# Ledger of designs, part 38: peptides against a protein of PDB entry 6MBK

Target 1, 240 residues: chain A of PDB entry 6MBK
Amino acid sequence: GFEMVNFKEEGFGLRATRDIKAEELFLWVPRKLLMTVESAKNSVLGPLYSQDRILQAMGNIALAFHLLCERASPNSFWQPYIQTLPSEYDTPLYFEEDEVRYLQSTQAIHDVFSQYKNTARQYAYFYKVIQTHPHANKLPLKDSFTYEDYRWAVSSVMTRQNQIPTEDGSRVTLALIPLWDMCNHTNGLITTGYNLEDDRCECVALQDFRAGEQIYIFYGTRSNAEFVIHSGFFFDNNSH

## One batch from the design tools (peptide; aimed at target 1 H230)

Design b2_p15_4 (made by RFdiffusion4)
Pose (drawn by RFdiffusion4):
Structure b2_p15_4 (pose): chain A 240 residues (1-240), chain P 15 residues (1-15)
Amino acid sequence: as target 1 above (240 residues)
Amino acid sequence: SERIPVLRDYTPFSF
């Protein structure tokens, strides 16, 4: 019912190949396909996750390393997902100095500075951990772990991650949801939810989509400062 | 059947 298309404005997204009515359940993704903090713990990253306090406290950082470890694993279950991810992003981590200079004197620039400093600190910290700690000597990253790798990983996570209930429903966790996460954003209401009975992520159409029209979802009631810093885009006519 | 909203997380990667 859909195909991947490279749109000028939003980059790659989903386009309808048939008419899709509003409220139609048109997209579902089972839990097995998701990359979660739990799958990160049970992966080759597990030995380091158990020893490193930062990875235990910060699931978003855990997902970034999970993404890097699997990217460096030729036989990873998630290789189809990793190979279709973008190689670059428009998060401020990628901005030139003069591009950030336009934000001087604004409310938003402080968070740009924090993002930069946090990412650089994390890279330097984990570079040292991976090169020296025995619990990381079997990681794929020991051979090569560049700043570009880390910038890409945290950018992948911050622009795509989601909260989902745990498999039991009593807790929440962070996850990457393949296929569905290719939908771009428009104004509207959240129409994506997690179905605990079928154990899958389900998305109903936000609006009518005719064949040939791009399929959009509503990401959330976020400001443009949040969209730029954490999602890497500015949304014209953001009603929120 | 109930659906739990999937929310995109914008929590900073603080360090």

Design b2_p15_4_s1 (made by RFdiffusion4, then SolubleMPNN; from b2_p15_4, 7 letters changed)
Fold by OpenDDE base, seed 1:
Structure b2_p15_4_s1 (fold): chain B 240 residues (1-240), chain A 15 residues (1-15)
Amino acid sequence: as target 1 above (240 residues)
Amino acid sequence: MPLIPVRHDFTPVSF
């Protein structure tokens, strides 16, 4: 019912290959295909995760390192997904001086600086960990871990991480959702959920889409400032 | 259960 397409102005997105009706379940992604904190723990990162308090405390950082490890692994199951990710982002971590200057008059500037500071500190910490920790020796990124790598991974996770239930539904965890996150954003309602019975992420169509139309989803109600800070874009007609 | 996109800053490292 859909295909991945590189749209000229919006980059990669999903295009309907047939008419899709509003509320139709057109896309689902089983848990086994997700990049999660659990899959990170079960990967080559697992031994380091089990001994690093920051990785344990911050699932988003765990996902970032999981993403980096899998990117550096030619045989990774997620290579097809990783190849669809942007090489750069419009997030604050990629802002040029002029963009930062533009934001100086906004409330976002403090959060931008916070992101820079936090990311730099995290990189410095983990650079040392990767160089010195015994369990880091098996990581494919050991000999190639730059700030640019970390910035990319952080931005990827920041813009794409989702809260999903654990397998038993007792807690929540973080996940990157391949294929689904190729949908570009539009205004509307959240039409994605997690079906615990079938153990899969499910997306129903926000509206009718005709064959050949791009499929959009709604990422939730946010202010423009929040979109800039966390997703790197402005949203027109945002009521907040 | 609704999916909740979580787009937030990475917290500071304590050191």
Scores: peptide ipSAE 0.086, ipTM 0.746, DockQ to the pose 0.296
OpenDDE base, seeds 2, 3, 4, 5: peptide ipSAE 0.062, 0.065, 0.031, 0.065; ipTM 0.728, 0.737, 0.634, 0.663; seed 5 fails the geometry check

Design b2_p15_4_s2 (made by RFdiffusion4, then SolubleMPNN; from b2_p15_4, 7 letters changed)
Fold by OpenDDE base, seed 1:
Structure b2_p15_4_s2 (fold): chain B 240 residues (1-240), chain A 15 residues (1-15)
Amino acid sequence: as target 1 above (240 residues)
Amino acid sequence: MELIPVIHDFTPVTF
């Protein structure tokens, strides 16, 4: 019912190949296809994860390193997904000097600077960990771990991470959802849920889409400032 | 079974 397309102005997105009705279940992604904190723990990163308190405490950072490890692994199951990810993002970590100057008159500037500072500190910390920790020796990124790598991974996670239930439904964990996250975003209602019985993410159509139309999703209410800071998105009249 | 909403997490990657 859909295909991945490179749209001229919006980059990669999903296009309907047939008419899709509002609330129709058109897309589902089983847990086994997700990049999760659990899959990170079960990967080559697992031994390091088990010994680094920050990775254990920060599921989003665990996902970032999982993403980097898989990107550096030619035989990774997620290579097709990773290749669809943007090489750069509209997040503050990629702002040029002029963009930062523009934001200086806004309250967002403090968060921008905070992100820069935090990300730099994180990189410095993990650079040392990767260079010195015994369990980092097997990581494919050991000999190639730059700030640009980390910035990209963090931005990828920040813009694409989702809360999903654990397998038993007892807790919330973080996941990157391949294929689903290729949908560009619009204002609306959350139409994606997790089906624990079938152990999959399920997405229903936000509206009617005709064959040939781009499929958009909505992943939550945020202020424009929060979207810019955390996702790089901007929505007109988003009053939340 | 009722679906559990999949929510994008906007929490900054920070420590």
Scores: peptide ipSAE 0.417, ipTM 0.888, DockQ to the pose 0.908
OpenDDE base, seeds 2, 3, 4, 5: peptide ipSAE 0.396, 0.367, 0.388, 0.345; ipTM 0.884, 0.869, 0.882, 0.866; seed 5 fails the geometry check

Design b2_p15_4_s3 (made by RFdiffusion4, then SolubleMPNN; from b2_p15_4, 6 letters changed)
Fold by OpenDDE base, seed 1:
Structure b2_p15_4_s3 (fold): chain B 240 residues (1-240), chain A 15 residues (1-15)
Amino acid sequence: as target 1 above (240 residues)
Amino acid sequence: MPLIPVIHDFTPFSF
């Protein structure tokens, strides 16, 4: 009922191939297809993860490194997904000097600078880890870990990470959801849920979509400042 | 069984 399309100005998105009704379940993604903290632990990153406290404490960083490892692996199951990810993002880490200057008049500037500082610190830390830790020797990124790589991975995860339940439903974990995250964002209601019985993400249509229309989803309610900082989005009438 | 909402996570990359 949908196809991936490169839309002008919006990049990749999903387009309806038939009429889709509001609340219709049109898309589902099984857990086995997700990039999760658990899949990171079960990957080539697993040994390093088990010995690095920061990777263990910060699931988002674990996902970033998982993404980098899989990107650097030609035979990765997620290569088709990774190839659909943007090469650059509208997140603060990619802001030009003029964009940063524009934000200096806003409260967001402090968070932008914080992102720069944090990302640089993280890169420096993990660069050292990758160069020195025994369990990093087998990582496909061992000889190719640049700040640009890390910035890209952080931005990819920042814009696409979602909370899903663990397999037993006892806790929340983080996931990148292939295919689903190709939907561009709009204001609305959360229409994606996790079905623990079938162990899959399920997305119902936010509204009626006609054949040929782009399918949009709502990722969650945040302030415009938070959207800019974390996702690069801005909505005029965001009530929060 | 009710679906568990899938929510975009805005956890900062911070330490």
Scores: peptide ipSAE 0.532, ipTM 0.923, DockQ to the pose 0.922
OpenDDE base, seeds 2, 3, 4, 5: peptide ipSAE 0.463, 0.460, 0.508, 0.454; ipTM 0.909, 0.908, 0.919, 0.909

Design b2_p15_4_s4 (made by RFdiffusion4, then SolubleMPNN; from b2_p15_4, 6 letters changed)
Fold by OpenDDE base, seed 4:
Parts: C-alpha cells; structure tokens; sequence
Structure b2_p15_4_s4 (fold): chain B 240 residues (1-240), chain A 15 residues (1-15)
C-alpha cells in the first residue's frame, strides 16, 4: 500500500499507493530485518564487541559499527537499506563553519561543540582499537575507517535508532528499522509498536492518507532545537 | 497483545 519516493524538499519518503485509514496497520517489519545490537553481536563485529567495553556499554556505537561493517560488505543483506540512507546529514556534525558561527548566538552551540568533541574522541578511540585489536582484523572496514565514515555512521544511528524490546521482552535494545524509517516525521502520536508474539515492529497510520499522499509518522516528543541537533528536523508548529 | 511503543532515540554517542 506504499512506495518509496524521492520528494523534492524532504528527500526520500513513503507515498501511499492506496487509501490508508487512520489506525490501519499498513507497515510491519520483522526483527530479522532490523539492524540491532543483537545482529551486531552476531555479525563479523561480534568478536570485537565481546572484547570492547565501549561497544558493550554503548549500543548506539555498536549499531554505528554494525552499519559500517555491513556497508563495507558487498553481499550484506542490508545493502538495499544502506543504499537508501543519506550520504550526508543536516545535523551538527555536517555543519559548515558559517552555520556553526550562526549557532554561536544560540544555546544550541554547547550541544554542537559537545557532539564534535565526543565524536572526535570516539573516532580516535576506535581508530586505535581497529588498528591494534586482533579481532578487528576480520572487519571489512579494517583498512578503511575514516572520520567521515564514523561521522556518517554516528549520524545515521543518531537520526534513525529506535528503542525496541529484546526478543524475550526483558530489556530494551536499539534498532534501525528498514523501510519504516523512510517515513518522514510529523507531529502527532506514536503509532509504532513492537509485537513480541509476531516479533515485529508494527506501524499504524497516524491519520487517513489518500492514494498519492506522503505517509508521515511521529518519532517522539522533542523540541525543534532537539530535533535539529539530533535528527535535522524542524517544524514551525512544534509548540513544545 | 499489548504493543510495546517503539521510541526513536535521538541520543548521540557520548563518552
């Protein structure tokens, strides 16, 4: 009932191919299609993950490295998904000098500088890990791990990671949700849930969509400033 | 079955 479309101002999104009613389950994504911390542990990254305390403690970084490993793997199952990801992001890590200068007049500048510092530190740490750790020798990114790679992966994760339950429902883990994350954001209610019985993400329509309309979802309650900093989104009517 | 809300996490990596 939907198709991927490149919208002029919003980039890629989902367009309804038929009328979709509010609360209709129009999209579901089984766990096996998700990029998760668990799939990272079960991938070529697994041996390194098992030995690196930072990867273990920080699921978002584990996802970033999982994304990089899969991107560097021509036969990766997730190649079709990865190819849909932006090559660059409208997030602080990609801001030009003039954009940063403009933000110096705002409170957001501290968060921007924090992101730069943290990302640079993380890159330096993992560059050393990749160069020196025995389990890193099997990673497809072993000889190709640039700051640009890391910046891209971190930005991809930061803009697209979701909290979902583990398979047993006992804990929360992080996941990238292919196809679903192609929906652009709007204000509203969370309409995506995880069905543990069927082991899948389920998305119901926020509103009625007609055939040919773009399908929007609500990612969560954030200020415009937080959206800009963490996802690159901005909504004039975001009164939060 | 009750669906568990899927929450987008905007948290950047920090350490």
Amino acid sequence: as target 1 above (240 residues)
Amino acid sequence: MELIPVLHDFTPPTF
Scores: peptide ipSAE 0.335, ipTM 0.872, DockQ to the pose 0.907
OpenDDE base, seeds 1, 2, 3, 5: peptide ipSAE 0.121, 0.277, 0.309, 0.269; ipTM 0.673, 0.846, 0.862, 0.849

Design b2_p15_5 (made by RFdiffusion4)
Pose (drawn by RFdiffusion4):
Structure b2_p15_5 (pose): chain A 240 residues (1-240), chain P 15 residues (1-15)
Amino acid sequence: as target 1 above (240 residues)
Amino acid sequence: KSRIPVLRNYSPFSF
């Protein structure tokens, strides 16, 4: 019912190949396909996750390393997903100095500075950990772990991650949701939820989509400062 | 069947 298309404005997204009515359940993704903090713990990253306090406290960082470890694993279950991810992003981590300079004197620039400093600190910290700590000597990243790798990983997580209930429903965790996460954003209401009975992520149409029209979802009630810093885009006519 | 909203997470990668 849909195909991947490279749109000028939003980059790649989903386009309807048939008419899709509003409120139609048109997209579902089972839990097995998701990359989660739990799957990160049970992966080759597990030995380091158990020893490193930062990875235990910061699931978003854990997902970035999970993404890097699997990217460096030729036989990863998630290779189809990793190979279709973007190679670059428009998060401020990618901005030129003069592009950030336009934000001087604004409320938003402080968070740009924090993002930069946090990412650089994390890279330097984990570079040392991977090169020296025994619990990381079997990681795929020991051979090569560049700043570009880390910038890409945290940018992939921050522009795509989601909260979902745990498999039991009592807790929440962070996850990457393949296929569904290719939908771009428009104004509207959240129409994506997690179905604990079928154990899958389900998305109903936000509005009517005719064949040939792009399929959009509503990402959330976020400001443009949040969209730029954490999602890497500015949304015209953001009602929120 | 009930659904739990899937929310985009914008928590900073603090360090």

Design b2_p15_5_s1 (made by RFdiffusion4, then SolubleMPNN; from b2_p15_5, 8 letters changed)
Fold by OpenDDE base, seed 1:
Structure b2_p15_5_s1 (fold): chain B 240 residues (1-240), chain A 15 residues (1-15)
Amino acid sequence: as target 1 above (240 residues)
Amino acid sequence: RSLVPVLHDFTPFTF
C-alpha cells in the first residue's frame, strides 16, 4: 500500500503504491517495534536510568539517550530506522545566526534561547554523568558523546516523540514510531490511534491518496510558534 | 475498536 521514498524537497516520506481511501487503515506498528521509555529502560541504558533522577523524570531525555545508544550500536534492532532519520533538522537548535536574527522580532525568540540554554545545560550534565557514573561505562557512546550528538538526539525526539498508552493502558508514555513517522506533516485531524487489544499503533488515511501520491499525516493542532519551536514546521491557516 | 489517540508530544527538554 505504501513505500518509503526520498522526496527531493521533503526528504524521506511515504508514497502510496495504490489508491488509499480516507479513513482506510493503511499502516500499523506493533509496540515491539517502537522505541519507548520502556525499551530504553530495558536496554543498555537501563542501569543508568535506574540511578539517574533526570532520566527517570524526563522521558524525552531518556528517549534521546536511548536513540544515541542504539545509533552507536551496530547490532541495534533499530539501525534501519535510525538510518532514515535526518542528520540535521530545521529546529531552533540548528538555526544559523541569520535565522535567529529573523526570529528576534517574534515572541518565539525567548523560547529559542531557552531551548539553547536548556540543551547546553543538559549536555554538560550528562557529559559529566557519562564520564563519571559507573553504569555509563558500558554505554556505546561513552567515548563519543558530543554536543552535536546530543543536539541531534534531542531534535530527533522533539520532532518525533508521541504519546502512547502503557501496555496496561493505565498511563501515557513516550514513543518513537518507526515507519509511521516517515509520513510528513500536513494540516488536518489526528488519524492515528493506539489499539490496546492488538498492542499496536494504527494509522488511517487523512484523505484519499492516489497511487504515487505522498501520504501526509497530522500530528496535532498547535500554533505556528509551537511547531517552529518543537518541530520546525510552519502551517498556513493555523487558527491557533 | 477503542483507540487511544496518538498525539505528538511537545514536552520541552527543560531542566
Scores: peptide ipSAE 0.528, ipTM 0.919, DockQ to the pose 0.933
OpenDDE base, seeds 2, 3, 4, 5: peptide ipSAE 0.357, 0.325, 0.366, 0.349; ipTM 0.875, 0.866, 0.878, 0.874; seeds 2, 5 fail the geometry check

Design b2_p15_5_s2 (made by RFdiffusion4, then SolubleMPNN; from b2_p15_5, 7 letters changed)
Fold by OpenDDE base, seed 1:
Structure b2_p15_5_s2 (fold): chain B 240 residues (1-240), chain A 15 residues (1-15)
Amino acid sequence: as target 1 above (240 residues)
Amino acid sequence: RSLIPVLHDFTPFDF
């Protein structure tokens, strides 16, 4: 088994409560527990989604708004999950001026500036949509939608969104995977798959974990630049 | 038992 633990340096993570062997299926998450583009369509956001081309075209933005709507909804099924999310992130949108200056000597600076520009543009667009669109009237965001809210949601989705199959397996959609995404990152191999027969995400252990050890997962092979831009991580022994 | 890999997605927030 495992338990959620707040680690002093790493924030929330999963800790093994018993010895777990490599390749052991220790965690699974049914589709019904996921925050997906489909759950966004089926939420209070659904009417607006059906009318806004950007929400329809960009599943990551749809997830960001879904996350914001659910956060603002006291009775949301996902409140327990949302409350486990960081309040701030080590992503470029949260970089201080000195951190940005440090990156000016790197190729990543262009992506950082692009991210700032894009996020600001998106906020301005959706602020207007929320204020003016008839289907936005019932959104809990109407009276309070700040750049900080949007920055948080974008960063949450950016760091936690995953590709999963649609129910019929015909397409790929985006999902936030509660509980599973509490596993912090390490170098390794992809150990999470989607089981369409059981309609669930399945995670096998990357390695042996002893009782009391933190359980880590591998998010995928990425350059340090990509990790910084999308996840805020650096790895000295990154293979790419 | 064929699992479809669950991949962290790095799709940019770009428009």
Scores: peptide ipSAE 0.407, ipTM 0.890, DockQ to the pose 0.919
OpenDDE base, seeds 2, 3, 4, 5: peptide ipSAE 0.273, 0.243, 0.043, 0.193; ipTM 0.845, 0.819, 0.690, 0.795; seeds 2, 5 fail the geometry check

Design b2_p15_5_s3 (made by RFdiffusion4, then SolubleMPNN; from b2_p15_5, 8 letters changed)
Fold by OpenDDE base, seed 1:
Order: structure tokens, then sequence, then C-alpha cells
Structure b2_p15_5_s3 (fold): chain B 240 residues (1-240), chain A 15 residues (1-15)
């Protein structure tokens, strides 16, 4: 019921190929198609992950390295997805000098500087790990790991990562959700859930979309907890 | 419930 389209102003998005009704399940993504912390552990990164406590403790960094490893792998299953990702992001790590100067008058400058400092520290740490750790020798990024690569991966993850349950539902893990995250965002309610029985992400339509219309979803503008509390999460109670 | 909200997390890596 949808197709990938490159919209002139918004970049890649999803367009309805038929009329989609509000609350209709129009998109689902099985766990096997997700880039997760678990898929990172099961990838070429797995041996290094098992030896590095920071990768183990920080699922977002694990995803960033997973993304970099897969990007550097021509035969990666996720190549089609990775190629749809922006080359640059509207994150503090990409702010120009004038943007930073403008923010110097605001409290936001502290967060910007913190992100720069943290990201630089992370890069320096992992650059050393990649150069020296025996398990890093198999990583396709070993000879091509720049700050720009790391900045891109971190920004890709922080703008696209989602909390989903583990397979057993006992914990929360992080996932990039291919195809689904191509939807541009609008104001509304959370309409994406994880179905543990079918082991898939499920997205229901936020509103009616006619054939040919761009499909928007709501990512949320608040913290996860506040978002759920204030915006609500709706699944049709009659169907579940 | 078999359904858990999928929540975006915009938290940057910090250490």
Amino acid sequence: as target 1 above (240 residues)
Amino acid sequence: SSYVPVLHDFTPPSF
C-alpha cells in the first residue's frame, strides 16, 4: 500500500499507493529486518563487542559501529537501507560556526559542547581500539575510520534509534527500523508498536491517506516517558 | 499486552 519516493523538499519518504484509513495497519517490519544491538552482536562486530565493555554498555554506540561495519560491507543485507540515510544531519555535531555562535546566547550551547566533547572522546577511544584490538582486524572499517564516519554513524543512530522489546519481552533494546523510518514526521500520536507474538514492528496510519499522498508518522517531540503520557499511544482496542 | 510502544530515543552517546 506504499512506495518509496524521493520528495523534492523532504527527501526520501513513503507515499501511499492506495487509500489508507486511519488506524489501518499498513506497515510492519519483522525483527529479522531490523538493525539491532543483537544483530550487531551477531555480525562481524560480535567478537569486538564481546571484549569491549563500552560497546556492551552502550547500545547506541554498538548500533553506530554496526551501521559503519555494514556500510563498509558491499554485500551487507542493509546496503539498500543504508544508502537511503542522509549524508548529513541537523544535529549539533553538524552545526556550523555561525550556528554555534548563535546558540552561545542560549542554554543549548552547553549541550552542543557536551556532544562535541563526548563524540570526540568516543572517536579517540574507538580509533585506538580499532587500531590495536585483535578482534578489530576483521572489521571492514579498520583502515577507514574517520571522525566524519563516526559523527555520521552517531547522528544516524541518535536520530533513528528506537526502543523495542527483546524477543522474550524481558528487556528493552535498540533498533533501527528500515523502511519505517523513511516516513517523515508530523505532529500526532505514537502509532507504532512492537507485536511480540508476531515479532515485528507494526505501524498503523495516523490519519486517512489517499493514494498518492505522503505518509507521515509521529516520532515524538518529548522524552519517551512524557511522550507516552501526554501524546498517548493508540492501538485500536477492538483489534488487540 | 502483546504490544509495546516503539519509542524513538534521541539520546546521544555520552561518556
Scores: peptide ipSAE 0.476, ipTM 0.913, DockQ to the pose 0.570
OpenDDE base, seeds 2, 3, 4, 5: peptide ipSAE 0.453, 0.475, 0.455, 0.463; ipTM 0.912, 0.914, 0.911, 0.910

Design b2_p15_5_s4 (made by RFdiffusion4, then SolubleMPNN; from b2_p15_5, 6 letters changed)
Fold by OpenDDE base, seed 1:
Structure b2_p15_5_s4 (fold): chain B 240 residues (1-240), chain A 15 residues (1-15)
Amino acid sequence: as target 1 above (240 residues)
Amino acid sequence: KSYVPVLWDTTPFSF
């Protein structure tokens, strides 16, 4: 067992309520609970998605708009999940000038500037789409779509999107995985997989966790630069 | 595969 806890320094995380053994399947999330590109297509965003080539080509952007639409929908199934998401992120899109200046001495600076440029361009494009496209009229974003909204959604997806198989297992799609993504990151091995037979994400414990300990997972091998760019953090003992 | 690793995705928001 586990529980969601707000840790003072780390924000929301999962805490073990009993001893969990290494490799124990302690958490699973069925597909129906995930926010996916497919759920975006099946949502109020679906009509716009079907006519916008960028949404179709970029699953991460589709997820960002799906997240925004659901956030703006009081009756959204995902409201409980969305309310657990940070209101701000330590990602480059939220960097202060001094943080950007610090990164100017690093190789990551070009990717940071690219992220700013891309995000601004995307916002400008979709602002126009939302204002002018017939299928955008029913979106809850019609009357309120700010850069801050988009920055938040992009950062949410950037930090939390995962590759999962499609239902038929023939392709890879993108998903936000509620509850599971509350696990904070540590170094280790990938312990999360998708079980196609049961159509669910499955997480096994990276190590033994005692009752009362925070449960950590490993998101994957990343360079410190990739962690900064995509998640806003880095590890001194990172292997890359 | 009946079981596929779930990978944190780093696809850029780029166009």
Scores: peptide ipSAE 0.349, ipTM 0.889, DockQ to the pose 0.822
OpenDDE base, seeds 2, 3, 4, 5: peptide ipSAE 0.325, 0.342, 0.332, 0.330; ipTM 0.884, 0.888, 0.884, 0.884

Design b2_p15_6 (made by RFdiffusion4)
Pose (drawn by RFdiffusion4):
Structure b2_p15_6 (pose): chain A 240 residues (1-240), chain P 15 residues (1-15)
Amino acid sequence: as target 1 above (240 residues)
Amino acid sequence: SLPGRFPIERMHLPF
């Protein structure tokens, strides 16, 4: 019912190959396909996750390393997903100095500075941990772990991650949801939810989509400062 | 609609 298309404005997204009515359940993704903090713990990253306090406290950082470890694993279950991810992003981590300079004197620039400093600190910290701590000597990252790797990983997580209930429903966790996460954003209401009975992510159409029209979802009621810093885009006519 | 489902949105958490 859909195909991948490289749109000028949004980059790659989903396009309808048939008419899709509003409120139609047109997209579902079972839990098995998701990359989660739990799958990160049970992966080759597990030994380091158990020893490093930062990875235990910061699931978003855990997901970034999970993404990097699986990217460096030729036989990873998630290789189909990793190979279709973007190689670059428009998060401020990628901006030139003069591009950030336009933000001087604004409310938003402080968070740009924090993002930069946090990412650089994290890279330097984990570089040292991976190169010296025994619990990381079997990681794929010991051979090569560049700043570009880390920038890519945290950008992948921050622009795509989601909160889902745990498999039991009593807690929440962070996850990457393949296929569905290729949908771009438009104004509207959240129409994506987690179905605990079928144990899958489900998405109903936000609006009518004719064949040939791009399929959009509503990401959330976020400001443009949040969209730029954490999602890497500015949304014209953001009603929120 | 998806009654009784846990809503999913993009997360904007600092690193």

Design b2_p15_6_s1 (made by RFdiffusion4, then SolubleMPNN; from b2_p15_6, 6 letters changed)
Fold by OpenDDE base, seed 2:
Structure b2_p15_6_s1 (fold): chain B 240 residues (1-240), chain A 15 residues (1-15)
Amino acid sequence: as target 1 above (240 residues)
Amino acid sequence: MLPGTFPISRSFLPV
């Protein structure tokens, strides 16, 4: 029903391979395919997670390390997904000096500096943890953990993390949702939910899409500043 | 809010 395509200005997205009607359930992703805090706990990262308070407190960082561990694992189930992720992002952590200078006159500069500061501190902390903690010895990134790796993982999570229910539906957790997160943003209504009965993410079409058209979703109400700072894009037709 | 937390990238329908 769809394929991944590199669009000229928007980067990678999903293109319809057939006509899709509005409200048609065209995409679903079972829990077992998601990268979640739970899958991180159940991975090679699990022993370290159980001993590190920051990993336990910050699900986004747990996902970042999960992503790095799986990327460094040739036989990882998520290799096909990880290969679809950008190698670099248009988020503040990748800004060049001229881009930072441009933002100096804006409110966004404070968020940029905050991201730099937080990410650098986290990297320094976890570099030490990975080098010294016994449970880090089995991590595939043990001997290869650079700031560039961490920057990439943090940016991947920042741009793609979502809330889904836990398996029992009692709480929410964080997830990366393969394939679905390739949909680019447009104005409209939220068309994605979680089906607890079938234990899967479900996305219905926002509108009719013809074969060959890009499939868009509405990410939700966000300002352009939020999109630039946290998602790495500017949406010209943003109503917010 | 803990330093270095990120917003949710994409919104879902309520469960």
Scores: peptide ipSAE 0.356, ipTM 0.840, DockQ to the pose 0.109
OpenDDE base, seeds 1, 3, 4, 5: peptide ipSAE 0.288, 0.321, 0.190, 0.343; ipTM 0.813, 0.818, 0.746, 0.835

Design b2_p15_6_s2 (made by RFdiffusion4, then SolubleMPNN; from b2_p15_6, 6 letters changed)
Fold by OpenDDE base, seed 4:
Structure b2_p15_6_s2 (fold): chain B 240 residues (1-240), chain A 15 residues (1-15)
Amino acid sequence: as target 1 above (240 residues)
Amino acid sequence: MLPGTFPISRAFLPV
């Protein structure tokens, strides 16, 4: 067992409520609980998705809009998950001027500016779409679509999007994975896979975790710059 | 097509 806990420096994470042994399957998330491009297509966003080339071409943006629609829906199945998401992020889109200036002398500045430009352009595009497209009229965000909303959604997806197989296993798609994505990063080996037979994400314990300890996973090989730019955190003990 | 694809946040084992 595990529980959601707000850790002082790392934000929300998972804490073991019992001893968990290494390689124990302690967490699984069925596809039906995931926010995916497919669930976006099957939601109130579906009609617009079917008509908008950008949503179709960019799964991350589809997830961002899916997230916004569900957040704006009081009865959304994903409300409990959405409530676990930060209200703000440490990603470049939330950097203050001094933080941006600090990076001006680094190569990371190009990525920062790219994020700014891309996000602004996307927002401008979709603001117009939401205002003018017939299929946008039924979206719960119709009258509440600010840059701040979009920045939040994009940052949520940026920091949490994962690649999983489609239901038939023929290709890959993008997903937000509730509960599991609360696991913070540590150095180690990849311990998460997708079980197509049971149609679920499966996570085994990277190591022994005692009751009361935070449960970590290995996100994969990343530079600290990549963690900062795309994940919104710095991993001090990064072995990369 | 607008730019703005992001990397995968967390790695999975191969299916």
Scores: peptide ipSAE 0.283, ipTM 0.804, DockQ to the pose 0.104
OpenDDE base, seeds 1, 2, 3, 5: peptide ipSAE 0.021, 0.023, 0.249, 0.029; ipTM 0.633, 0.634, 0.779, 0.672; seed 1 fails the geometry check

